# Designs tried in a protein design run: peptides against a protein of PDB entry 5NXQ. Part 114

Target 1, 114 residues: chain A of PDB entry 5NXQ
Amino acid sequence: EIQIPVSMAAEEEYLRSKVLSELLTDTLENDGEMYGNENEVLAALNGAYDKALLRLFASACSDQNVEKALSLAHELKQDRALTAAVKISERAELPSLVKKINNIREARYEQQLK

## One batch from the design tools (peptide; made by RFdiffusion4, then SolubleMPNN)

Design b2_p26_8_s3 (from b2_p26_8, 11 letters changed)
Fold by OpenDDE base, seed 1:
Structure b2_p26_8_s3 (fold): chain B 114 residues (1-114), chain A 26 residues (1-26)
Amino acid sequence: as target 1 above (114 residues)
Amino acid sequence: MEKYEEAVRFVEEFAKREHLFDVTSI
């Protein structure tokens, strides 16, 4: 068995999950019909996607690359994933990043209210 | 929420295992 570095595996999973999640989302938007477990599949894909992103996010934080970390945070789909990113940022002792991610959350909340 | 709390724990464990956020890796 070939062991793949964790960071490389995370990047691959992120890209794979991103593509599949976007394709499924587009399909649902176009067809507007549910034939079975589409919601569960989407939730699973989003979960895997966000988890992979969080690994990349943690790596960026470890590199003290706040700009990259912030860019990755913008790609997170679920609010609970943003919450996780905040916790990771706190652990990484990056208060400026914490503030910026909370700004993302606030912006999404405002969009949901409209 | 529990799912992502677990994810956070995973990432924290991952960070420790891979020596992320260590003085030598920052």
Scores: peptide ipSAE 0.110, ipTM 0.678, DockQ to the pose 0.068
Fold by OpenDDE base, seed 4:
Structure b2_p26_8_s3 (fold): chain B 114 residues (1-114), chain A 26 residues (1-26)
Amino acid sequence: as target 1 above (114 residues)
Amino acid sequence: MEKYEEAVRFVEEFAKREHLFDVTSI
């Protein structure tokens, strides 16, 4: 069996999950097709997407690449994923990144309230 | 590689503990 580097595998999973999530989202939002389980599928896809992103995020943190880490954090969809990113950042001892991710969370929360 | 693997393990452990991305949480 061919072993794929972990980082490459994470990238692949991210891209796959991203494409599928975007496709489903577009279908629901633009085409209005409902078959009964789309929300569950979307949630699963979003979860996989965020998980893949978090792996990339963790890698970026390990590389002390705050810029890349922050960019990845912006791509996270779920609040709980952002929370995870905060925890990863804390463990990576990147307080500036922690603050910036918390700002993302706050901004999203405020937008949802409006 | 070691740092990345450790970070990934952390993500996995955290996700497991907090039931992040769990099918039952959907």
Scores: peptide ipSAE 0.160, ipTM 0.742, DockQ to the pose 0.044
Fold by OpenDDE base, seed 3:
Structure b2_p26_8_s3 (fold): chain B 114 residues (1-114), chain A 26 residues (1-26)
Amino acid sequence: as target 1 above (114 residues)
Amino acid sequence: MEKYEEAVRFVEEFAKREHLFDVTSI
């Protein structure tokens, strides 16, 4: 019997969500066409994207692969996802990663103030 | 937020079941 590893399933969902989110975003930016539900679709896709990404993030943390975890954290779109990443990092006992993720959050806050 | 909390719980439970964190922490 063949079983699919959890990591492969997470990667598949991440890639699927990423591609769909990017395609929709590009379409809206380039074509400027709105049909009424794009924001809802984008929100759903971003949620799925970040959730899948967080699973990959947690896997990286479990492997003590801080560089990979940090790289993944930079790809998170929503602030609440970064908060989740902090919690995962805390559970993984990676305080340096916690600090770096908080730096990402602070940088995004500063960018929003401009 | 709830969905993300669920995701965290999922990965925590998975990591615990597979002993991923404790193995890598030794």
Scores: peptide ipSAE 0.105, ipTM 0.671, DockQ to the pose 0.051
Fold by OpenDDE base, seed 5:
Structure b2_p26_8_s3 (fold): chain B 114 residues (1-114), chain A 26 residues (1-26)
Amino acid sequence: as target 1 above (114 residues)
Amino acid sequence: MEKYEEAVRFVEEFAKREHLFDVTSI
């Protein structure tokens, strides 16, 4: 049996989760609430989305591709996912990336305070 | 928080399993 490379599997999951999240969001924007649990569903989807991204992120870190990793970090939706990215970066011994991700996190905090 | 802690653990375990951060892999 042909095994799909881990990075490809992660990318597929990311794309799938992204599409589902976007579709749900678009539906809510266009049609309004459907079941009353859309926010919970969206949160769950975002969780899956971020998890998939983190896998890609980890792969980028393993490649020592800081720019790619940083780009992926910008796509993370939840703060807790950024926290995870920091931890991954620490494990990857990429202090520059840690700093950059923390900057992203700080920027988002500041934006939320407005 | 717990869910993402789990995600972190998953990624860490994943990285370990796949030897992503091993010296021989970098």
Scores: peptide ipSAE 0.111, ipTM 0.677, DockQ to the pose 0.071; fails the geometry check

Design b2_p26_8_s4 (from b2_p26_8, 14 letters changed)
Fold by OpenDDE base, seed 1:
Structure b2_p26_8_s4 (fold): chain B 114 residues (1-114), chain A 26 residues (1-26)
Amino acid sequence: as target 1 above (114 residues)
Amino acid sequence: SKAYEEAVKFVEDFKKIESLYDVTSI
């Protein structure tokens, strides 16, 4: 039957999760928790967001498009997602990208220590 | 909240498709 291309599906998931995450974040900041599980929903949205980005990231790596891959990596929120991006880059044999993503991870880690 | 309701719906929908093509190590 009809299968949606991975990149197209991932793009849709990325955009939807991004918009919804921003809207829910603003709602929480302005109105606080109203239902009691908004933080769980937000965490799930952010998870979906990163997973969608990683699919796009993997596609960019397959295309040997390092610039696009790096741009996508900068948008990743969770450290575990950056770790996944490193693994994908290693499998794609893109050592320069590996180094740049590790620099992102290191920078965020240092920021958290402040 | 409409945003909340749409967010919940999206999360539920995403969980259904997540198992179909998981190509990540996250």
Scores: peptide ipSAE 0.421, ipTM 0.822, DockQ to the pose 0.473; fails the geometry check
Fold by OpenDDE base, seed 5:
Structure b2_p26_8_s4 (fold): chain B 114 residues (1-114), chain A 26 residues (1-26)
Amino acid sequence: as target 1 above (114 residues)
Amino acid sequence: SKAYEEAVKFVEDFKKIESLYDVTSI
């Protein structure tokens, strides 16, 4: 079978999860709950979203493309995903990126407290 | 809802290969 490159697959998953999350959110807002587990589905979509992004992030780190990596990190939704991004950055020996991602993480935490 | 149905389908499809993305927790 044709092997799909990891980055290509991750990009597709990222885009699909993003679009579906947005569509489902809009549906909930406009039509309300119909099945009763929409939030669970949304959580799953967000998980897929972050996981896909992290794969792209890891690829960017491997390419030593710090700017792209940082851009992707900004798109991560879950705190645990940011933590994962830090770990990936550490493994890639990109301390500057580690600091920047930690700044994002701290900023979001502080924002939640406000 | 089409959005819901496609979302569910995507999640199911994604779970089939989810293990490939288990990089340091996540």
Scores: peptide ipSAE 0.421, ipTM 0.822, DockQ to the pose 0.499
Fold by OpenDDE base, seed 3:
Structure b2_p26_8_s4 (fold): chain B 114 residues (1-114), chain A 26 residues (1-26)
Amino acid sequence: as target 1 above (114 residues)
Amino acid sequence: SKAYEEAVKFVEDFKKIESLYDVTSI
């Protein structure tokens, strides 16, 4: 069995989910719902988006590329994805990255309160 | 729409292979 490298597959999934999410969002805003489950599809896309990013994030952590890892963390949409990023950072023994991701999380909490 | 159809296809494809390279469960 020949498998595609994790990082390469994750990059493709990230790009595809990102583009499709944007296109579907624009379609919903301009045309409204047509099939009746667009929001469900969009939620699934956003889930795939974050999961793909987390794989890239884990790869960056493995490479000890903290700068890239942090940049990827900023792209994450869901709070649960940030939590996952913290867990990955802890396993990679990168406490400074853990703190910075938690700062992102706290900042988003503050913004949501507004 | 084209966007909807491609999105549905992607989601279906993604779910089929997701378990092959999971890093952390979300």
Scores: peptide ipSAE 0.426, ipTM 0.823, DockQ to the pose 0.525; fails the geometry check
Fold by OpenDDE base, seed 4:
Structure b2_p26_8_s4 (fold): chain B 114 residues (1-114), chain A 26 residues (1-26)
Amino acid sequence: as target 1 above (114 residues)
Amino acid sequence: SKAYEEAVKFVEDFKKIESLYDVTSI
């Protein structure tokens, strides 16, 4: 059986989750709930979005592409995803990237406090 | 809606492959 490379699969998942999340968000904002579980579906989409990004992030780290990894980290939505990115960076022995991701996390905390 | 149905389908499909490409638990 032919398997799609992880990075290609992750890219497809990222794109699809992003588009579907946007569409469902717009639908909820404009029409409200129709089925009653749209918010749960949206949460799942956002989870898939971050997980797909993390796979891309891990691949970038493996390729020693710190700039790409950092750009991907900026797109992560959930704080727990940023935490995961830190762990991945630590395992990849990229301390500079760890610091930069923690800066992103701290900045978001500051924004939430304002 | 089509978007909702596709979203549900994607989530279901994603869960099937999630364990195969899991790099961390979030």
Scores: peptide ipSAE 0.423, ipTM 0.824, DockQ to the pose 0.463; fails the geometry check

## One batch from the design tools (peptide; made by RFdiffusion4, then SolubleMPNN)

Design b2_p27_3_s1 (from b2_p27_3, 7 letters changed)
Fold by OpenDDE base, seed 2:
Structure b2_p27_3_s1 (fold): chain B 114 residues (1-114), chain A 27 residues (1-27)
Amino acid sequence: as target 1 above (114 residues)
Amino acid sequence: MSEEELLEFTDEVAEEENIGGDYKALL
């Protein structure tokens, strides 16, 4: 079997999970009915999405592409994924990125309080 | 550090934060 580069594999999974998550979300919002494990499926999709994004994020950090890394961080859905991004940024020794990601987290917290 | 090393660390952090999920198993 042909081994695909890790970054390409991550991007494929990101795109797949993103599309499926959006389609499922639209369906649930339109129908408003739950028949089974739709919420669990959506949660799993979002998890896979964030995991794939984090790998892309790590690749951007490795390339020292802070702008791309920050853009990817904004696309993360779960707070725990932002926490992961902070840890990755710290490991990559990108303190400016750490600060910016923490600002994203603070902004989301403030929005949730309103 | 190398991209490979950072990706390995990323997988460890993702596991630590319980990020991920096998949506295919649920479909």
Scores: peptide ipSAE 0.628, ipTM 0.931, DockQ to the pose 0.860
Fold by OpenDDE base, seed 1:
Order: C-alpha cells, then structure tokens, then sequence
Structure b2_p27_3_s1 (fold): chain B 114 residues (1-114), chain A 27 residues (1-27)
C-alpha cells in the first residue's frame, strides 16, 4: 500500500470541508434551515476545516516557507485556530511568523469591535 | 524539527484548543 503524503491528505480534507462549509453557508443564507441541524453541521465542518489548515500550516513551517504559512493562517476561521498557529510557529522557531499571526488576531479583534 | 514531529505537535495543539469536528457523523 502506498502511503499518501500527509500534506496531500491534509489538503484533501481541507478542500472537502471547505466546499461543504461554503455550500451549507450559502444554503442557510438563501433558503434558511431545512433539516434543523445545519448550524451544528456547519460548526463541525468549520472545525475540520481549521484542523486541516493547521496541518498544512505546519507543513509549510517545516519547509521554512513563511509566506505560504502566513497565507494559510489568513484562511483560518476560528481565533483559537490562530492561537494554535502561533504555538506551532513558536515550536518551529519562526518568530517573524508569530508576530504576523498576532497581527491577524489583533486586526480581527478590532474589526469585531466596529 | 522534522515535519512528522511538527505534525504530531500540531495534532496535540489542535486537541488542546478543541479544534476539529466529526461532520461525517452528522451528514
């Protein structure tokens, strides 16, 4: 059996969860709830989405690809996922990336206050 | 640090922050 690289597996899960999340979001916005558990499903999808992204993020950090890592961090939805990205960046000894991710977090906080 | 080690750490951090979800069980 050929083992699929972890980055490819993570990307597959990312894409799957992203597509389903977007489709469900569009359905809720245009047609409303139809089954009664859409919000729960969406929350689970968003969780899977961020988890998959964090794995891709870690791979980019391992490659010392700060630009790619930062791009992926911008796609994270949950604040706790950004917190996770900071921890991963610290472990990977990428202080410049830590600062940039914290800037993303601060920007989101300021936007929520407006 | 190897990629494998960093990925293991990532899974640990994700668990600590309660990031994830079994959406397949809900669909």
Amino acid sequence: as target 1 above (114 residues)
Amino acid sequence: MSEEELLEFTDEVAEEENIGGDYKALL
Scores: peptide ipSAE 0.628, ipTM 0.931, DockQ to the pose 0.886
Fold by OpenDDE base, seed 5:
Structure b2_p27_3_s1 (fold): chain B 114 residues (1-114), chain A 27 residues (1-27)
Amino acid sequence: as target 1 above (114 residues)
Amino acid sequence: MSEEELLEFTDEVAEEENIGGDYKALL
């Protein structure tokens, strides 16, 4: 069995989930085709996508690459994924990153209030 | 903190926040 570094595995899953999510989203938006479980599939894809991103995020935090970590956090879709990113940042002892991620969350909350 | 330790923590947090999904099982 071939062992792949965790970061590389995360990148692979991120790319896979991203592509499939985009394709499914485009199909639903443009064609309106509903075969029964597309919404569930999309939710699962988005979950896998965020989980993969969080692993990449953690790797960036471990490297103390705050800029890369922040960029990855911006790509997270779910609010609970941002919550996870905050917890990871706290564990990594990166308080500046914690503040920046919380700013992302606050900005998204404000968007929902419009 | 090592990358391995932080990744383990990440998986724990992801589970706690119910982040993830098996889309392959749904297809």
Scores: peptide ipSAE 0.628, ipTM 0.931, DockQ to the pose 0.891
Fold by OpenDDE base, seed 4:
Structure b2_p27_3_s1 (fold): chain B 114 residues (1-114), chain A 27 residues (1-27)
Amino acid sequence: as target 1 above (114 residues)
Amino acid sequence: MSEEELLEFTDEVAEEENIGGDYKALL
């Protein structure tokens, strides 16, 4: 049995969840709920999306690719995912990345207040 | 730490933060 590298699997799941999330979001924005469980599905999709991103993020951190890691962090949707990214960055001993991710989180908080 | 260890940690953190979801089961 051929094992696919974790990074490749994560990329596949990221792309799948991203596309489905975007499609569902657009549908809800334009047509509203059809079956009544779309919000739950979307939440699950977003969860899968962020989880996949975090794995890619971790891989980038492991590769010491801070630039890629930061770009991936910007794509995270949930605040708790940013929190996770901070923890991962701390574990990877990348304090500069920690600061930058915290800046992202703070910026999002400020945007929510507006 | 190795990439494998960091990925394991990532999965642990994701679980702690309740990040994830089985959208396939809902579709």
Scores: peptide ipSAE 0.629, ipTM 0.931, DockQ to the pose 0.900

Design b2_p27_3_s2 (from b2_p27_3, 9 letters changed)
Fold by OpenDDE base, seed 1:
Structure b2_p27_3_s2 (fold): chain B 114 residues (1-114), chain A 27 residues (1-27)
Amino acid sequence: as target 1 above (114 residues)
Amino acid sequence: MSLEELLAFADEVAAELGIGGDYESLL
């Protein structure tokens, strides 16, 4: 039995979750109607998306590829996912990456205040 | 750190913060 590498599995899940999240978002924007559990489904999809990204992020950190890790962090949707990325960066002993991710968080907070 | 160790940690942190936890229940 051929085991799919963890990184490849994470990439597949990322792409799947990204496509589904985008499709649902576009549908809600176009139809203008939110009924039932669409918000819950969207939240679940975004959660799966961020979880997949965090695994890719961890892989990049393991490779000490700070540029790739930072690029992935910019794609994270939830604030708590950025918090997770900070913790992963700390564990990987990448303080420069920690600072850059915190800058992303601060920038998003400022956007919410506007 | 090894890839295996850091991935395990990432999963632990994600679970602790509740990231992706509700997805399996909604499927």
Scores: peptide ipSAE 0.628, ipTM 0.916, DockQ to the pose 0.639
Fold by OpenDDE base, seed 2:
Structure b2_p27_3_s2 (fold): chain B 114 residues (1-114), chain A 27 residues (1-27)
Amino acid sequence: as target 1 above (114 residues)
Amino acid sequence: MSLEELLAFADEVAAELGIGGDYESLL
């Protein structure tokens, strides 16, 4: 069995989760009706997506690649995932990244109020 | 910090915040 590097495995999981989330979203938009547990499936997919992204985010932080880390943070869907990213940034001792992610959170809050 | 340490921490934080926890049970 070929051992896949952790970063590559994380990328694969991210891509799979992203594709599935997008496909489900598109399907729901086209059909216009939701049946059964589609909302639960969507939530699960979004959760898996953010979890995978957070691993990529952690990898970027490990590389001290703040620009990549910030870009990944912008792709996070759930607010609690942004909270996770802040915690990871703190652990990685990247205070500038912490501030920038908090700015993303604040911007999303303001957008929701409009 | 090492990649291994930060990945472990990321998994811990995700679990604490309930991110992605229900995916395996729903599929």
Scores: peptide ipSAE 0.628, ipTM 0.916, DockQ to the pose 0.650
Fold by OpenDDE base, seed 5:
Structure b2_p27_3_s2 (fold): chain B 114 residues (1-114), chain A 27 residues (1-27)
Amino acid sequence: as target 1 above (114 residues)
Amino acid sequence: MSLEELLAFADEVAAELGIGGDYESLL
């Protein structure tokens, strides 16, 4: 097996999962009906998407690239993924990033309450 | 913190929170 840099592998996996997730989502939206295990497949794709994104996020944190890290955090879909991003930011000793990610979470909570 | 250390931590946190899990194998 060809060994590639971890960051490159994470980017490839992120892009793959993103494309597949978007394609499936579009298909489901157009069809208007759910068949078989499509919901499960979508959940799996979204999970893989966030997992890959969190690795990119960690890489950005390692580089002390707060702007890139924050941009990636905005792309996270699941709330628990934002929680993960907070923990990663804390470990990376980036308190400003922690605050900004918590703001993202709060904003999403407020939108759900409306 | 090194990339290796932070990635390891990220994987640990993701696993603890059940993000991705074995679903990545479906890709």
Scores: peptide ipSAE 0.628, ipTM 0.916, DockQ to the pose 0.603; fails the geometry check
Fold by OpenDDE base, seed 3:
Structure b2_p27_3_s2 (fold): chain B 114 residues (1-114), chain A 27 residues (1-27)
Amino acid sequence: as target 1 above (114 residues)
Amino acid sequence: MSLEELLAFADEVAAELGIGGDYESLL
Protein backbone atom coordinates (compact mmCIF):
# COMPACT_ATOMS: atom_id res chain seq x y z
CA GLU B 1 0.00 0.00 0.00
CA ILE B 2 1.21 3.47 -0.89
CA GLN B 3 1.92 5.60 2.16
CA ILE B 4 0.30 9.02 1.98
CA PRO B 5 0.84 11.85 4.48
CA VAL B 6 -2.17 12.45 6.71
CA SER B 7 -2.78 15.95 5.36
CA MET B 8 -2.63 14.78 1.77
CA ALA B 9 -4.90 11.85 2.52
CA ALA B 10 -7.46 14.19 4.04
CA GLU B 11 -7.29 16.50 1.05
CA GLU B 12 -7.63 13.62 -1.38
CA GLU B 13 -10.63 12.19 0.43
CA TYR B 14 -12.25 15.60 0.62
CA LEU B 15 -11.81 16.28 -3.07
CA ARG B 16 -13.02 12.82 -4.05
CA SER B 17 -16.10 13.00 -1.86
CA LYS B 18 -16.81 16.55 -3.03
CA VAL B 19 -16.74 15.55 -6.68
CA LEU B 20 -18.86 12.45 -6.15
CA SER B 21 -21.39 14.32 -4.02
CA GLU B 22 -21.72 17.04 -6.63
CA LEU B 23 -22.06 14.55 -9.48
CA LEU B 24 -24.72 12.57 -7.67
CA THR B 25 -26.61 15.73 -6.74
CA ASP B 26 -26.55 16.94 -10.33
CA THR B 27 -27.73 13.54 -11.55
CA LEU B 28 -30.67 13.55 -9.16
CA GLU B 29 -31.63 17.07 -10.19
CA ASN B 30 -31.57 16.20 -13.88
CA ASP B 31 -32.58 12.53 -14.06
CA GLY B 32 -34.61 11.99 -10.89
CA GLU B 33 -34.74 8.61 -9.18
CA MET B 34 -31.97 6.11 -9.77
CA TYR B 35 -32.41 2.87 -7.81
CA GLY B 36 -34.65 3.85 -4.92
CA ASN B 37 -31.77 4.34 -2.47
CA GLU B 38 -30.19 7.38 -4.09
CA ASN B 39 -31.03 9.62 -1.14
CA GLU B 40 -29.35 7.21 1.23
CA VAL B 41 -26.29 7.08 -0.98
CA LEU B 42 -26.22 10.86 -1.20
CA ALA B 43 -26.46 11.17 2.56
CA ALA B 44 -23.58 8.76 2.96
CA LEU B 45 -21.49 10.70 0.47
CA ASN B 46 -22.29 13.96 2.21
CA GLY B 47 -21.29 12.37 5.48
CA ALA B 48 -17.96 11.31 4.07
CA TYR B 49 -17.55 14.77 2.60
CA ASP B 50 -18.08 16.52 5.92
CA LYS B 51 -15.89 14.04 7.76
CA ALA B 52 -13.02 14.64 5.37
CA LEU B 53 -13.58 18.38 5.53
CA LEU B 54 -13.48 18.31 9.33
CA ARG B 55 -10.04 16.74 9.18
CA LEU B 56 -8.86 19.58 6.95
CA PHE B 57 -10.51 21.96 9.37
CA ALA B 58 -8.67 20.40 12.29
CA SER B 59 -5.41 20.72 10.39
CA ALA B 60 -6.04 24.42 9.82
CA CYS B 61 -6.86 24.86 13.50
CA SER B 62 -3.64 23.08 14.42
CA ASP B 63 -1.79 25.63 12.30
CA GLN B 64 -3.69 28.41 14.08
CA ASN B 65 -4.91 29.43 10.63
CA VAL B 66 -8.29 30.83 11.65
CA GLU B 67 -9.04 32.32 8.25
CA LYS B 68 -8.53 29.02 6.46
CA ALA B 69 -10.45 27.14 9.13
CA LEU B 70 -13.40 29.51 8.80
CA SER B 71 -13.41 29.15 5.02
CA LEU B 72 -13.53 25.39 5.40
CA ALA B 73 -16.35 25.63 7.93
CA HIS B 74 -18.46 27.47 5.36
CA GLU B 75 -18.15 24.42 3.11
CA LEU B 76 -19.64 22.05 5.69
CA LYS B 77 -23.10 20.80 4.73
CA GLN B 78 -24.60 19.26 7.86
CA ASP B 79 -25.44 21.22 10.98
CA ARG B 80 -23.94 18.48 13.10
CA ALA B 81 -20.70 18.98 11.18
CA LEU B 82 -20.73 22.64 12.21
CA THR B 83 -21.25 21.46 15.75
CA ALA B 84 -18.21 19.26 15.33
CA ALA B 85 -16.23 22.23 14.01
CA VAL B 86 -17.19 24.24 17.10
CA LYS B 87 -15.97 21.46 19.36
CA ILE B 88 -12.72 21.19 17.44
CA SER B 89 -12.26 24.97 17.67
CA GLU B 90 -12.85 24.86 21.40
CA ARG B 91 -10.28 22.11 21.78
CA ALA B 92 -7.84 24.16 19.74
CA GLU B 93 -8.55 27.15 22.02
CA LEU B 94 -9.74 29.40 19.21
CA PRO B 95 -12.68 31.31 20.76
CA SER B 96 -12.94 33.81 17.90
CA LEU B 97 -13.40 30.93 15.49
CA VAL B 98 -16.02 29.38 17.77
CA LYS B 99 -18.05 32.57 17.60
CA LYS B 100 -17.74 32.85 13.83
CA ILE B 101 -18.85 29.25 13.29
CA ASN B 102 -21.80 29.78 15.60
CA ASN B 103 -22.70 32.76 13.43
CA ILE B 104 -22.77 30.42 10.43
CA ARG B 105 -25.09 28.08 12.31
CA GLU B 106 -27.38 30.91 13.36
CA ALA B 107 -27.56 32.22 9.81
CA ARG B 108 -28.58 28.79 8.53
CA TYR B 109 -31.23 28.48 11.24
CA GLU B 110 -32.66 31.84 10.26
CA GLN B 111 -32.83 30.80 6.62
CA GLN B 112 -34.77 27.68 7.57
CA LEU B 113 -37.29 29.77 9.47
CA LYS B 114 -38.14 31.86 6.39
CA MET A 1 -2.14 21.37 20.20
CA SER A 2 -0.44 18.95 17.83
CA LEU A 3 -1.90 17.95 14.49
CA GLU A 4 -2.01 14.32 15.56
CA GLU A 5 -3.98 15.08 18.70
CA LEU A 6 -6.41 17.41 16.99
CA LEU A 7 -7.06 14.99 14.13
CA ALA A 8 -7.71 12.25 16.65
CA PHE A 9 -10.16 14.53 18.41
CA ALA A 10 -11.84 15.43 15.12
CA ASP A 11 -12.32 11.74 14.35
CA GLU A 12 -13.71 11.17 17.81
CA VAL A 13 -16.21 14.01 17.50
CA ALA A 14 -17.24 12.91 14.02
CA ALA A 15 -17.86 9.39 15.30
CA GLU A 16 -19.84 10.63 18.28
CA LEU A 17 -22.06 12.72 16.02
CA GLY A 18 -22.42 9.94 13.44
CA ILE A 19 -20.72 11.83 10.63
CA GLY A 20 -19.57 9.51 7.88
CA GLY A 21 -18.98 5.78 8.10
CA ASP A 22 -21.54 4.36 5.70
CA TYR A 23 -20.71 4.14 1.99
CA GLU A 24 -17.19 5.47 2.47
CA SER A 25 -15.88 2.35 0.77
CA LEU A 26 -17.35 3.70 -2.45
CA LEU A 27 -15.03 6.69 -2.34
Scores: peptide ipSAE 0.628, ipTM 0.915, DockQ to the pose 0.623

Design b2_p27_3_s3 (from b2_p27_3, 7 letters changed)
Fold by OpenDDE base, seed 1:
Structure b2_p27_3_s3 (fold): chain B 114 residues (1-114), chain A 27 residues (1-27)
Amino acid sequence: as target 1 above (114 residues)
Amino acid sequence: MSLEELLEFTEEVAKELNIGGDYKSLL
């Protein structure tokens, strides 16, 4: 049995969760709640989505690819996921990336206040 | 740092911050 590289497995999980999350979001925006549990399902999917992204993020950090890592961080939905990305960046000893992710967090916070 | 070590750390951080988890079963 050939083991699929961890990056490819993470990418598959990311894409699957992204598609399902976006599809459900579109359904809620256009048709409203139909089954009564869509918000719960969406939250679960978003959690899986962010976790999958964080695995890809870790891979980029391992490669010392700050640009790719930052791009992935911008795709994270939850603030706690950005916090996770900061911790991973610190562990990977990428201080420039830490600063840039904190800027993303601050920008989102300021936007929520408007 | 190796990919394996960072992925292990990522799982640890995800658990601490309650990101993902059992919700993966929905995918």
Scores: peptide ipSAE 0.642, ipTM 0.922, DockQ to the pose 0.620
Fold by OpenDDE base, seed 4:
Structure b2_p27_3_s3 (fold): chain B 114 residues (1-114), chain A 27 residues (1-27)
Amino acid sequence: as target 1 above (114 residues)
Amino acid sequence: MSLEELLEFTEEVAKELNIGGDYKSLL
């Protein structure tokens, strides 16, 4: 049995979760609620999406690919996922990345206040 | 850190912050 590298598996999961999240979001925006639990499902999908991204993020950090890591951090949806990215960056001893991710968080906070 | 260690840490952090895990079977 051929095992797929962790990075490839993470990419697949990311893409799948991204597509599903986008499809569900679009459906809710256009058609509204269908079963009554769509918001919960969407939250779960977004969670899975962010988790998949965080795995990719961790991989990028492991590769010392700060640029890729940062780009992935920008794709994170939940604030708590950004918090996770900060913690992962700290663990990976990438202080510059920590600062940049915190800047993303601050920017999002400011946007929410507008 | 190695990829394996960092991924393990990622899973730990994700659990602590309650990221992912719900409705995984839907994906």
Scores: peptide ipSAE 0.643, ipTM 0.921, DockQ to the pose 0.636
Fold by OpenDDE base, seed 3:
Structure b2_p27_3_s3 (fold): chain B 114 residues (1-114), chain A 27 residues (1-27)
Amino acid sequence: as target 1 above (114 residues)
Amino acid sequence: MSLEELLEFTEEVAKELNIGGDYKSLL
């Protein structure tokens, strides 16, 4: 049996979900509505994307690599994923990262209000 | 904190917040 390291599997899933999410998004933006449940498919892809990112984020936190973790957090799409990143950072005992991620959330809220 | 522990926690948080898996059957 072939066993793949968790980190490698996470990277693969992230890249796959990223490409698919971007492709679907571009298609919707350029070609309009798709036949079927495109919004549900997009939500599924975005969910998979964020979950994959969070696994990479957890790995960066485990390595105490705050800068890498923060970079990954910026790539998260859903607010609830940022909330997850905060909780993971707290669990990893990285208070500086918690503050920085909360700043990302605040910035997104402010942008939404404009 | 070990990678294993953080990944386990990540899965727990993801389930709690319904991140991923919820719509996977639609793909």
Scores: peptide ipSAE 0.641, ipTM 0.922, DockQ to the pose 0.659
Fold by OpenDDE base, seed 2:
Structure b2_p27_3_s3 (fold): chain B 114 residues (1-114), chain A 27 residues (1-27)
Amino acid sequence: as target 1 above (114 residues)
Amino acid sequence: MSLEELLEFTEEVAKELNIGGDYKSLL
């Protein structure tokens, strides 16, 4: 069995999860309600997507590539994933990134209040 | 910090916040 580097594996999982999540989301928007376990599958895909993205985020932080890390943070779907990104940024000692991600979170909260 | 250290921390945080864990069997 060929072992794939962690970064490449994470990217593959991210892309796969992203595509599937988007397809399911589009289906809900166009075809209406899903039945059975489809909503659970969607939640699973979103979770896997964010987790994979966080691994890429961690890699960017390790490289001290704040711009790339911030770009990845914008792609995160769940608020708890943004919280994770903040914690990772703190661990990586990137205070500027922490502030920027918190701004993303605050902006999303404000949008939810409308 | 090293990539390995940050990835380990990422896994810990993901577990703490329940990101991508509970539904892995569904994928």
Scores: peptide ipSAE 0.642, ipTM 0.921, DockQ to the pose 0.624

